# Ledger of designs, part 86: peptides against a protein of PDB entry 4LZF

Target 1, 155 residues: chain A of PDB entry 4LZF
Amino acid sequence: GGRLVVFPNGTRKELSADGQTVKVMFFNGDVKHTMPDQRVIYYYAEAQTTHITYPDGMEVLQFPNNQTEKHFPDGRKEITFPDQTVKTLHPDGREESVLTDGTIIQLNPDGSKVIQFNTGQREIHTADFKRREYPDGTVKTVYSDGRQETQYPTG

## One batch from the design tools (peptide; made by RFdiffusion4, then SolubleMPNN)

Design b2_p16_5_s1 (from b2_p16_5, 5 letters changed)
Fold by OpenDDE base, seed 1:
Structure b2_p16_5_s1 (fold): chain B 155 residues (1-155), chain A 16 residues (1-16)
Amino acid sequence: as target 1 above (155 residues)
Amino acid sequence: SLPAPPEEPTSGGTVF
């Protein structure tokens, strides 16, 4: 069977029968699980936060407000907000947000912004212009100088 | 920022 070790400070260590799972229940209420797949699940009792570390360097944080953060080994971060919006932070500085309605917002390192609306419309923001692309193929551009251009799909 | 975990004891435990 499994083993339970109780330390004088109140920390408890529970070992599975196969020795592949270790549960440490710290005196402060924190809990550490070491799993057979070598992931470590740490629960911070005071913060009510779960921190999972994977052997490949992946980390997952689960906060009490239902926010989840994933830290990928490549430096990418993925944040799932309580409203279920997902924001990805790329190592190059690009950010992408996926809204619950399917709208995608990209912020590029050069400061440009791209919005892919759930309606099929796309909007591109640069230093020089805003451009709206419509599902019918119409493209409207408003330049920073106030000039406007419309490109029609049939022509 | 998360707090530092408590030190994990390595000896002095009673086995049950």
Scores: peptide ipSAE 0.351, ipTM 0.888, DockQ to the pose 0.924
Fold by OpenDDE base, seed 3:
Structure b2_p16_5_s1 (fold): chain B 155 residues (1-155), chain A 16 residues (1-16)
Amino acid sequence: as target 1 above (155 residues)
Amino acid sequence: SLPAPPEEPTSGGTVF
């Protein structure tokens, strides 16, 4: 059978019969589970936050406000916000947000921004211009100097 | 940041 160890400080440790599952219940209310698959599930009682660490270096944070963060071994981070927007932070500095309406916002390391709207319109922001592309092929550009250009669909 | 977890005791436990 399993074993229960009780420490003088109030911490309790439960061991499975096979020793592959360990549950530590700390005196402060925190709980640590070590699983047979070597993942560690830590619950911070005061913060009401769950932190899962995987042997490959993956980490998952679950916050009480329903935000979830995934930290990938390659340095990528994926944040699911309470509103279900998903933001991906890439190691190269690129950021991508996917909104619940299907809009995709890309922030590039050079400071440029691309918005792909759910309507099929696309907007490109650079240091030199803001450009709007329409589904009909019309392209409107507003340059940083205030000059405007409209390109009409060819056909 | 999250608080540091308590240290896990290594001795002095009673087994049940």
Scores: peptide ipSAE 0.348, ipTM 0.886, DockQ to the pose 0.914
Fold by OpenDDE base, seed 5:
Structure b2_p16_5_s1 (fold): chain B 155 residues (1-155), chain A 16 residues (1-16)
Amino acid sequence: as target 1 above (155 residues)
Amino acid sequence: SLPAPPEEPTSGGTVF
């Protein structure tokens, strides 16, 4: 069977019978699992947070408020908020948020912003203009100088 | 940020 090691400080180490799983129960209530697949699952007792690290550098954080963060080896981060909004942070500085209603908000490294509404409308924000694209092909642009332009799908 | 994990003991344990 497995083995249990008890340390004077109250920390316990449990070894599986096959030796492939190690569970460390720290005196502070934290728990560390080393799994056969070499992932490490660390539970912070006070923070009630689970931190999973993978051999490839992937990390997953699970917070008590139901927020989940994924840290990818390429530097990308994916945050699932308690409200189930998903925000992706790309290494190039691009950010994408997917709202629960299906709206997608993209923040580009150049400072431009694109909103893809669940209605099929799209809004593009740049330093020079704000543009609304409609499913019928109509495009309305408001330029930074206050000029407005409407392009019709038949034009 | 998450707190630092406690140090893992490397000796002095009793095996059961």
Scores: peptide ipSAE 0.349, ipTM 0.886, DockQ to the pose 0.930
Fold by OpenDDE base, seed 2:
Structure b2_p16_5_s1 (fold): chain B 155 residues (1-155), chain A 16 residues (1-16)
Amino acid sequence: as target 1 above (155 residues)
Amino acid sequence: SLPAPPEEPTSGGTVF
């Protein structure tokens, strides 16, 4: 059968019969689960935060405010906010936010910004201009010098 | 930052 080990400091260690699952209940209320797949689930009792580590280097953080963070082995981070907005931070410095309405906001390393609206409209921000692209093919550009240009869809 | 986990005891435990 399984084993229970009780330490003088109050920490308890439970081992499955096969030894593949280990549960450590620390004296401070923290809990550590080591699973057969070698993932480690750590619960911080005071912070009420769960931290999962995977053998491939993946990490998942679950915060008490319902925010979830995924840290990928390639350095990418994905944050799901309490409002269910998802923000991805890429190793190259690019950031993408997906709003609950389907709007996508992209911040590029060159400082440009792209908004893909749920209506199919797209807005591009650069140092030189703001550009709005419409589903009908119309493109409106406002340049930094105040000049405006409209390109109409050709038949 | 998250707090440092306490060290896991390696000896002195009683087995039940």
Scores: peptide ipSAE 0.349, ipTM 0.885, DockQ to the pose 0.925

Design b2_p16_5_s2 (from b2_p16_5, 5 letters changed)
Fold by OpenDDE base, seed 4:
Structure b2_p16_5_s2 (fold): chain B 155 residues (1-155), chain A 16 residues (1-16)
Amino acid sequence: as target 1 above (155 residues)
Amino acid sequence: SLPAPPEEPTSGGTEF
C-alpha cells in the first residue's frame, strides 16, 4: 500500500504503493505532487495558485482569478486573462493579444503596432504614421506631422 | 510573485 511519513513540523508526505506519485502536504497548507511523468504540481494555499513544472521546462501557472500563464521551453509566454484575452509574449520581444471578438493586437520589437480588427480592417502604428487598411483596398494614412493621405484601391 | 515554498524535510519523519 501507500506510505505516509509525518514530520515534526506537521509536513506530511504520502507515497503511492508504486512509489511513482509523491504528495507533500506542507504545514502551511501548500501541496506538492510529483507525478509519474515527472511533472510537479505545486499548490500555494494562501495564494490559491497552482504552479505546474514539466521536465522539458514547461511551466503553467493557474491563479485564483482564472488567469493562466504558460511558460514554454522556447521562452514564449502565453497569458490567458480572466476576460479570456490571450496574450503571447515571444522571445524576440513581439507581443500578440487575441481578444474574444477575434481582434488581434501585435506589438513589434521595433515599437510598431498592428491591429487586425474582426471587421477585416487593419491598423498599423509606427513612429511616423498611423495607417488604416480597409477590406476594399482603401488605405488611409495619418502621419505624425498631421498630414493625411488616402490611397484608393487600384482596380 | 509567488511566495517561497516551505523547505521539504529530508529527515526526522515517522512512517505510518
Scores: peptide ipSAE 0.325, ipTM 0.883, DockQ to the pose 0.925
Fold by OpenDDE base, seed 3:
Structure b2_p16_5_s2 (fold): chain B 155 residues (1-155), chain A 16 residues (1-16)
Amino acid sequence: as target 1 above (155 residues)
Amino acid sequence: SLPAPPEEPTSGGTEF
C-alpha cells in the first residue's frame, strides 16, 4: 500500500505503493503532485493557482479568474483570457489575438497591425496608412496625410 | 509573481 509520512511542521507526504506518485501537502495548504510522467502539479493555496511543469519545459498556469497561460519551450506564450480570447505571444515579438467571433488581430514587431474580420473584411494599419479590404475586391485607403483612395474591383 | 513554495522537509518525519 501507499505510505504516509507526517513531519513535525505539519507537512504530509503521501507515496504511492510503487513510489511513482508523490503528494506533498505543505503546512501552508499548498499541494505538490509529482506524477509518473514526471509532470509536477503545484497548487498555491493562497493564490488559488495551479502551476503544471512538464519534463520538456512546458509550463501551464491556471488562475482563479479562469485565465490560463501556457509557456512553451520555444519561448512562445499562449494566454486564454476569461472571455475565451486567445492571445499568442511569439518570440519574435509578433502578437496574435483570436476573438470568440473568429476575428484575428495580428500585431507585428514593426508596429503594423492586421485585422481579419469574421465578415471576410481585412484592415491593415501602418505608419503611413489605414487600409480596408472588402470581400468584393474594393479597397479603401486613408493615408496619414488625410488623403483617401478607393480602388474598385476590376470586373 | 507566485510565492516560492515552502521547503520540502527531508528528515524528522513519522511514517504511518
Scores: peptide ipSAE 0.322, ipTM 0.882, DockQ to the pose 0.902
Fold by OpenDDE base, seed 5:
Formats: structure tokens, C-alpha cells, sequence
Structure b2_p16_5_s2 (fold): chain B 155 residues (1-155), chain A 16 residues (1-16)
């Protein structure tokens, strides 16, 4: 069987029979699990939030509103919002959001923005223009000076 | 930000 240690402050520590799992139940209701895979699962009782830390430096946060955040060792972050939108923040400053309808919104470090619509249309925003690319090969550009250009698909 | 975890006691425990 496992071992149970009870501390005067009300904290409890459970050790599995194999010694591979440790569960600490803190007096405030927080719970810390150390797993055989060296993952640490911490539950914040008041915040109702789970924080998982991995030995490679990966972290996972699970919030009570069903938001999940992954913090990768390379500095990338992936946020799954309650609506199931997924936002990725890259170490280079690039951000990508994948909407539930399949639309992808990319924000680039240079300030450019790319929207890949679920219709197959693509919109590119730069300091100089907005460009809409259509699945048929038509491209419409609106320049910052107000000029407009339409390029038709050439056969 | 998440709150700071309580300090884990290292002594004074009773084993059951």
C-alpha cells in the first residue's frame, strides 16, 4: 500500500506503493501530483486552474472557463479559447489564429496581416496595400494612396 | 497570474 503523511497544518502527502507518484494535498485545497513521467500536475483550488509542468519545460494551463494554454520550451505559446479558436504566438512575434470556421489570421512581425478565409479567398494587409486573392486567380489590390488594381486570371 | 503555491512542509508529519 501507499503511505500517508499528515502534517500539523492540514497538508497531506500520499506516496504510492511504488514510490513513483506523490500527491500533496495542501491545507488550502491545492493539489500537487508528481507523476512517474516527472510531470507535475498542480491544481489551484481557488482559481480552479490546473498547471502541468513537464521535464522538457513544456507547461499546460487549464482554466475553469475551458481555456487551455500551452507554453512550449522554444517560447511558443498556443492558446485554445473557450470558443475553440486556437491562437499561436511564435517567439519571432508572429501570431496565428485559427477560427472555428477554418479562417486563419496571421499577424507577422513586420506588421503585415494575412487572412486565409474558409472560402479559399486570401487577404494580405501591408503598409502599402490590401490585396484580396480569389480562388479563380483574380487579385484585387487597394493601395494606401487609394489606387485600385484588378488582375484577372490569365489563361 | 496564478497564486503562489503554499510551502510544502518537510517535517512534522505523522505517517499513517
Amino acid sequence: as target 1 above (155 residues)
Amino acid sequence: SLPAPPEEPTSGGTEF
Scores: peptide ipSAE 0.324, ipTM 0.883, DockQ to the pose 0.929
Fold by OpenDDE base, seed 2:
Structure b2_p16_5_s2 (fold): chain B 155 residues (1-155), chain A 16 residues (1-16)
Amino acid sequence: as target 1 above (155 residues)
Amino acid sequence: SLPAPPEEPTSGGTEF
């Protein structure tokens, strides 16, 4: 069988029979699992939050509200919100959100915004204009000065 | 931010 070590402060350490899995139950209720694949699963009892660290530098946070955060070794961060929206933060400052209806919202480092609607329409926001592109090739532009232009697919 | 984990003891344990 496994081994159990009990410390004077109330911390307990369980070792598997093969020695490949270690479970530490801290006196504060926190739990740390070290797995055979060298991932570490830490549970914060007060916060009810799970933190997983991988040998490659990947980190996963699981919050009690069903939010999940992934921290990639390349500096990218992926957040799955309770509503199942997925937001990706890129190292270059670009942000992308995928909504449950399939709408994609991109925020660019220059402050521009692109929305790809599930209807196939696309909207581009810049400092100078808002532009709506339609699947039929129609393009409507509203400039910051209030001027409006419509371009038709036939010219 | 998450709290700091407690220090993991390395000695003084009793094995059962």
Scores: peptide ipSAE 0.323, ipTM 0.883, DockQ to the pose 0.901

Design b2_p16_5_s3 (from b2_p16_5 with R5P A7V T15V Y16F)
Fold by OpenDDE base, seed 2:
Structure b2_p16_5_s3 (fold): chain B 155 residues (1-155), chain A 16 residues (1-16)
Amino acid sequence: as target 1 above (155 residues)
Amino acid sequence: ALPAPPVEPTSGGTVF
């Protein structure tokens, strides 16, 4: 059977019979689970936050406000906000937000922004222009100097 | 920042 170890400071350690699962209940209320797959699940009692670490370097944070964060081994970070918006921060500095309505907002390292609307329209923001692309193929561009261009799908 | 985990005891435990 499993074993229970009780330490003088109040920390308790439960070991499964096979020794592959370990549960540490710390005196401060924190809980640490070590799983057979070497995943570690740590619960911070005061912060009410769960931190999962994987052998490959993946980390998952679950906050009490229902926000979750995934920290990927490649340096990418994915945040799921309480409203279910998902924001991805890429190692190259690019950021992407996926809204619940399907809108995608991309912030590029060069400062440009691309919005893919749920309507199929796309808007591109650069230092030089704002451009709106419509599903019918129409493209409207407003340049920083105030000049405007419209390209029609039929030429 | 998350708090530091407590130090896990390595000795002095009673086995049940």
Scores: peptide ipSAE 0.330, ipTM 0.875, DockQ to the pose 0.925
Fold by OpenDDE base, seed 5:
Structure b2_p16_5_s3 (fold): chain B 155 residues (1-155), chain A 16 residues (1-16)
Amino acid sequence: as target 1 above (155 residues)
Amino acid sequence: ALPAPPVEPTSGGTVF
């Protein structure tokens, strides 16, 4: 059967009968699970935070406020905020946020910004202009010098 | 930042 080891400091270690699962219950209330698939699930009692590490380098953080962070082996991070907004941080510095209404906000390493609205409109911000693209094909551009340009759909 | 986990003891335990 399984084994229980109790240490003088109050830490406890439970081993499954098959030896594939190990549960360490630390004296401070933290809990560490080592699973058969080699993932390690660590629960920080004071922070009420769960940290899962995978053998491929993937990490998942689950915070008590319902925020979840995924740290991918390639350096990408995905944050699901309590409001269910999902923000992806790419290794190249690009950031993408998906709002609950379906709006997508992209911040590019060059400083440009693209907003894809749930209405189908798209807004592009660069150092040189702010551009709004409409579903009907109309494009309105305001340049940094104050010039405005409207392109109408060819119909 | 998460706190450092306690050091896992490697000896002195009683087995049940």
Scores: peptide ipSAE 0.331, ipTM 0.876, DockQ to the pose 0.930
Fold by OpenDDE base, seed 1:
Structure b2_p16_5_s3 (fold): chain B 155 residues (1-155), chain A 16 residues (1-16)
Amino acid sequence: as target 1 above (155 residues)
Amino acid sequence: ALPAPPVEPTSGGTVF
């Protein structure tokens, strides 16, 4: 059997029989699990938030509003919003959002934007133009000066 | 921002 340690302040510590799992139930209602895989699962009772820390430096935050955040060791962050949109923030400043309909929105550090629509159309936004690429190979460009160009797939 | 967790006690516990 495992062991239970009760501290004077009301904190309780449960150790599994094999010693590989430790559960600390703090007096404030927080709970800390140390798992055999060295993952630490901390539950903040007041915030109703779960914080998982992995030995490789990965961190996962689970908020009561159903938002989940993954913090990767390389500095990348992945946020799953309550609506299930997934936003990735890259260390270089690039941001990518994947919508539930399959649309992908990329924001680049230079300020350019790329939208890959679920229809197969792609739109590129730069300081100089907006460009729409169609599945048939047609490309329409509207330049900042108002000039427009259409390129057809057959030339 | 998450609050700081309580300090985990290292002594004074009773074993059951």
Scores: peptide ipSAE 0.333, ipTM 0.877, DockQ to the pose 0.913
Fold by OpenDDE base, seed 3:
Structure b2_p16_5_s3 (fold): chain B 155 residues (1-155), chain A 16 residues (1-16)
Amino acid sequence: as target 1 above (155 residues)
Amino acid sequence: ALPAPPVEPTSGGTVF
C-alpha cells in the first residue's frame, strides 16, 4: 500500500500507506525519517551521525564514538561521553559532571568548584581557598595566601 | 557542525 518515488538524481522517497511515515534516501547516502509522532530522524552517512529533532524543540545527537548529546528547549545540554560520564550544561553557565564512580563535579559561573566525592568527602574551590570536608566533621582549608587551617569536629 | 542535508526534490519523480 505504500509508495516509492525515484528521482532522476538518485534520491528515493518511500511513503507509508497511511502517509504517516516518510523515508527519504538521499543520493549522498543520508536518510531522513519523518515519524507519526512528528519526530525527524536524520542520518548523516559521511559523519555516521544520527540527529533526532522533536516537535517541542528537543534535539538528540548520536555520534559514532558513542557520545550522545541532548539539547533541551530551555537551553540545557546533557552530554553522555563515551566513558559514560554525564555532563550537564545549564543556561546560567553552571556545569555539572557525574562520573561513573558517583563523584559529582560542579563548576559555578563565578569560577568556584565543588567536588562531592563518592567517599563522602567534599572539596570546595574558590578564589580565596581550597577546602576539604571530611565525613567525621574535620575541615581542612588552604588559603590563597598559603595559610592552612584545620578545624576539628570537637571544637 | 554537521553538513546541511541535500535539497529534497519536489518534482520529476517516477512513482512505483
Scores: peptide ipSAE 0.329, ipTM 0.875, DockQ to the pose 0.904

Design b2_p16_5_s4 (from b2_p16_5, 6 letters changed)
Fold by OpenDDE base, seed 5:
Structure b2_p16_5_s4 (fold): chain B 155 residues (1-155), chain A 16 residues (1-16)
Amino acid sequence: as target 1 above (155 residues)
Amino acid sequence: SLPEPPEEPTSGGTVF
């Protein structure tokens, strides 16, 4: 059957009857669950933060402000902000933010920036220019020297 | 950063 172990420091350990689930309730209020799938769910009482570690190396952090962070085994990080914006940090240095309105902002390792607007327009920022691409195929470029160019869909 | 979790005791517990 299930067991409860009480330690002199006030820490308590509950073992399920099958031995597959272990719950440690620390004297400071922290709680650690070891699950049958070998994930570990740790709750930090003071920080009110949940930290889940998976056997594959994935980690999930859930903060009291409703921010969630996922740390993938490949080094990618995904942050869901309280406003539900999702930011992905890639191992190659690329960053992508998906806004609630559907706008996607990409920051590239070379310093370029791409904004995919929810209107279907796209804006590309480089050291040399800003370029606006329109759904109809029109492309407007403003170069760093102040020169402007418009390319029309009909050539 | 997350706080350091307390050490998990490995002995000295009473079983109920």
Scores: peptide ipSAE 0.352, ipTM 0.886, DockQ to the pose 0.917
Fold by OpenDDE base, seed 4:
Structure b2_p16_5_s4 (fold): chain B 155 residues (1-155), chain A 16 residues (1-16)
Amino acid sequence: as target 1 above (155 residues)
Amino acid sequence: SLPEPPEEPTSGGTVF
């Protein structure tokens, strides 16, 4: 069977029989699991937050409000918000949000924004214009100076 | 921010 170590401060350490799993139950209620795959699952009792660290540098945070954050080794961060919107922050500064309806909002490092609507329409925002692209190939552009242009699909 | 976890004791434990 597993072994239990009890420390004077109240911290307890449980070792699995195979030694592959270690559970530390801290006196403050925090729990640390070291798993056979070497991931470490830390539960902060007061914050009710789970922090998982992987050997490759991947981190996962699970907050009590149901928000989840994934921190990838490449610097990418993925946040699943309580509303189930998924936001990805890329190392280059690009941000993408996927809404529950399938709409994708992209914020580019240059300040431009692209919205891919679930209808198939796409909207592009730049410093110079706002452009709506329609599934039929029609493109409507409103320039920053107020000019408007409609481009029709080429047959 | 997350709190700092307690220090994990390395000695003084009783084994069961």
Scores: peptide ipSAE 0.354, ipTM 0.887, DockQ to the pose 0.921
Fold by OpenDDE base, seed 2:
Structure b2_p16_5_s4 (fold): chain B 155 residues (1-155), chain A 16 residues (1-16)
Amino acid sequence: as target 1 above (155 residues)
Amino acid sequence: SLPEPPEEPTSGGTVF
């Protein structure tokens, strides 16, 4: 059967019968599980937060407000917010948010923004203009100086 | 940031 080890400080360690799973229950209420696949699941009792580490360097955080964060080995981060919006932070500084309605918002390192609406419309924001592209091929631009331009679809 | 985990004991435990 499994084994239980009790330490003088109150920490307890449970080993599975096969020795492949280890559960450490710390005196402060924290819990650490080491799994057969070498992932480590750590629960912070005070913060009510779960932190999973994988042998490839992947990390997953699960917060009590239902937010989850994935930290990839390449430096990319993916945040799933409580409203189920997914935000990706790229190593190059680009940020991408996917909303629940299918809208995609891209923030570029140069400060420009691109919104791909679920309607098929696209909006581009730069320091110089805001541009709306329509599915029919119409393009409307409002420049920072107040000038407006409409480009019509080619026949 | 997350708090630092307690130090895990490596000796002195009683086995049951």
Scores: peptide ipSAE 0.352, ipTM 0.886, DockQ to the pose 0.915
Fold by OpenDDE base, seed 3:
Structure b2_p16_5_s4 (fold): chain B 155 residues (1-155), chain A 16 residues (1-16)
Amino acid sequence: as target 1 above (155 residues)
Amino acid sequence: SLPEPPEEPTSGGTVF
């Protein structure tokens, strides 16, 4: 059978019979599980937050507000917000948000922004202009100086 | 940031 170790400070350590699973119940209410696959599941009792670490360097945070964060070994971060929007932060500084309606918002390191609407329309924001591209091929550009240009599909 | 976990005791425990 498993073993239970009780420490004077109130911390308890449970070992599985095979020794592959270890559960530490800290005196402060925190709980640490070390699993056979070497993932570590840590629960912060006061913060009500779960932190999972994987042997490959992957980390997962689960917050009490239903936000989840994944920290990938390559430096990428993926945040799932309570509203189920998913934001990806890339190591190069690019950010992408996928909204629940299918809209994709891309923020580029140069400060430009691209919005791909669920309607098929696309909007491009740069320092010099805002441009709206329509599915029919119409393109409307508003330049920073206030000039406007409309390009029609037929030229 | 998350708080620092308590130190895990390495001695002084009673085994059951």
Scores: peptide ipSAE 0.351, ipTM 0.886, DockQ to the pose 0.914

Design b2_p16_6_s1 (from b2_p16_6, 9 letters changed)
Fold by OpenDDE base, seed 1:
Structure b2_p16_6_s1 (fold): chain B 155 residues (1-155), chain A 16 residues (1-16)
Amino acid sequence: as target 1 above (155 residues)
Amino acid sequence: MEAEEIPEYVKKKLAE
């Protein structure tokens, strides 16, 4: 059968009969589960936060406000905000946010920004210009020197 | 039997 160990500090350790599942209930209310698949689920009672670690180096954080963070082994991070916006942080410094309305915001390592609106319009921000692309093929560019250019779709 | 300790490294990560 399973085994229960009670430590002098009040921490309890429950072992399954097969030894594949271990539950540690710390004196502070924290809980650590080691699962048969070797994932470790740690619950921080004070923070009400769950931290899951996987054998491959994947980590998942679940916060009490419903924010979830995934830390991938390649260094990528994916944050799901309470409003269900998903932000991806890439190791190269690129950031991408997907809004619930379908808008995509990209921040590039060079400092440029691209917004893909749900309307099909696209806005590009660089050091040299701001450009608005319209679904009909019209492109409006405002250059840093104040020059404005409109490119019309070729008929 | 060693008492299970709360991993300090994980606490730091939650505070970051």
Scores: peptide ipSAE 0.048, ipTM 0.676, DockQ to the pose 0.245
Fold by OpenDDE base, seed 3:
Order: C-alpha cells, then sequence, then structure tokens
Structure b2_p16_6_s1 (fold): chain B 155 residues (1-155), chain A 16 residues (1-16)
C-alpha cells in the first residue's frame, strides 16, 4: 500500500504504493503533486494559483481570474486572457494577439504594427505611413507628411 | 526524516 507521513509542522506527505506519485499537503494549505511523468503541480492556496512545471522546462500558470500562461522553454510566452484573447510574446520581441473574432494584431520589434481584420482587410502602421489594404486589391496609404496615395487594382 | 518545508525559490517565483 501507500504511505502517509505526518510531519511535526502539520505537513502531510502521501506516497503511492508504486512510489511514482507524491502528494505533499503543506501546513499553509499549499499542495504539491509530483507525477509519474515528472510533472510537478503546485497549488498556491493563498493566491489560488496552479503552477505546473514540466521536465522539458515548460511552465503553465493558471490564475483565479481564468487567465492561463504558458512559458515555453525557448522563452516564448502564450497568454490566454479571461476574454479568450490569446497573446503570444516571442523571444525576438514580436507580439501577436488573436482576438475572438479572428482579428490578428502583430506588434513588431521595430515598432510597426499589422492588423489583419476578419474582413480580409489589412492595416499596416509604420513610422512613415498607415496603409490599408482591401480585398479587391485597392491600397490606401496615408503618409506621415499628410500625403495620401491610392493604388487601384489592375483590371 | 526532516519536516518538509515549502522551498523558498517557489515562493519567490510566485511573487514575481
Amino acid sequence: as target 1 above (155 residues)
Amino acid sequence: MEAEEIPEYVKKKLAE
């Protein structure tokens, strides 16, 4: 059978019969599970937050507000917000947000911004211009100097 | 066997 160890400080340790699962119930209400696959699931009672660490270096945080964060071994982070927007932070400084309506917002390290609308329109923001691309091939550009240019589709 | 304590590094990481 399994084993139960009760420590003088009130911490309890449960060991499975096979020794592959360990559950520690700390005196402060925190809980730590070590799983057979070497995942460690830590629950912080005061913060009501779950932190999972994986052997490959992946980390997952689950917050009480229903936000979830994934921290990848390569330094990438993926945040799922309570509204179900997903934001990806890349190691190169690029950020991408995917909205629930399918709109994609990209922030580039150079400060440029690209919005891919669910309508098929795309808007590009740079230091020099704002450009709107339409599905029919029309492109409208407003330059920082106030000049405007319209490029019409061929045909 | 010593009483198990919450590792300090884990506590600190939560506060970050």
Scores: peptide ipSAE 0.049, ipTM 0.681, DockQ to the pose 0.183
Fold by OpenDDE base, seed 4:
Structure b2_p16_6_s1 (fold): chain B 155 residues (1-155), chain A 16 residues (1-16)
Amino acid sequence: as target 1 above (155 residues)
Amino acid sequence: MEAEEIPEYVKKKLAE
């Protein structure tokens, strides 16, 4: 059978009969689960936050506001915000946000920004200009000096 | 949109 160890400080440790599951209930209300698949689940009682670590180096954070963060072994992070926006942080410094309406926002390491609207329009932001690309091929550019240009599609 | 802070983990030696 399983066993329960109770420590003088009030921490409790439950071991499954097979020894594959260990549950530590800390005196402060925190909980640590070691699972048969070797994932470790930390629960921070005060923060009401769950932190799961996997043997491959993946980590998952679950916050009380329903935000979830996934930290991948390759260094990529994926944040699902309470509004269900998904933001991916890449190791190269690139960030991509996918909004619930299908809009994609890309922040590049060079400081440029690209917005792919759900309408099919795209907006590119650089230090020198803001450019709107339309599905028909029209391109409108507003330069940092206030100059504006429109390029019309061919045809 | 900002990420929440990660709580600090304090390992308890008694629970090892």
Scores: peptide ipSAE 0.031, ipTM 0.676, DockQ to the pose 0.064
Fold by OpenDDE base, seed 2:
Structure b2_p16_6_s1 (fold): chain B 155 residues (1-155), chain A 16 residues (1-16)
Amino acid sequence: as target 1 above (155 residues)
Amino acid sequence: MEAEEIPEYVKKKLAE
């Protein structure tokens, strides 16, 4: 059968009969579950936060405010905010946010910014210009020197 | 068998 170990500090460890499931109940109310698939589930009682670690190095954090963070083995992070915006942080420093309306905001390591609007318009920000691309192929550019340029669609 | 330590990682993240 299963067994229970009680430590002098009040921590308790429950082992399943097959030894594949381990539950540690810490003296502070935290809980650690080791599962047969080798994922480890931490529950932090004070913070009401769940932290799951996978054997491949994947980590998932679930916060009481409904925020979820995924930490991928390649260093990428994906944050789902309470408002359901999804932000991806890439190991190269690029950040992408997907808003609930479908708008995509990209921040690049060079400081440039790209916004893909749900209307099909695209806006590009660089040190040298701000550019708006329209679905009809029109492109409007405002350069840092104040010059404005419009490129009309071909055809 | 020894008592396990409480991970401190999440506590640090919540403070950020």
Scores: peptide ipSAE 0.047, ipTM 0.685, DockQ to the pose 0.321

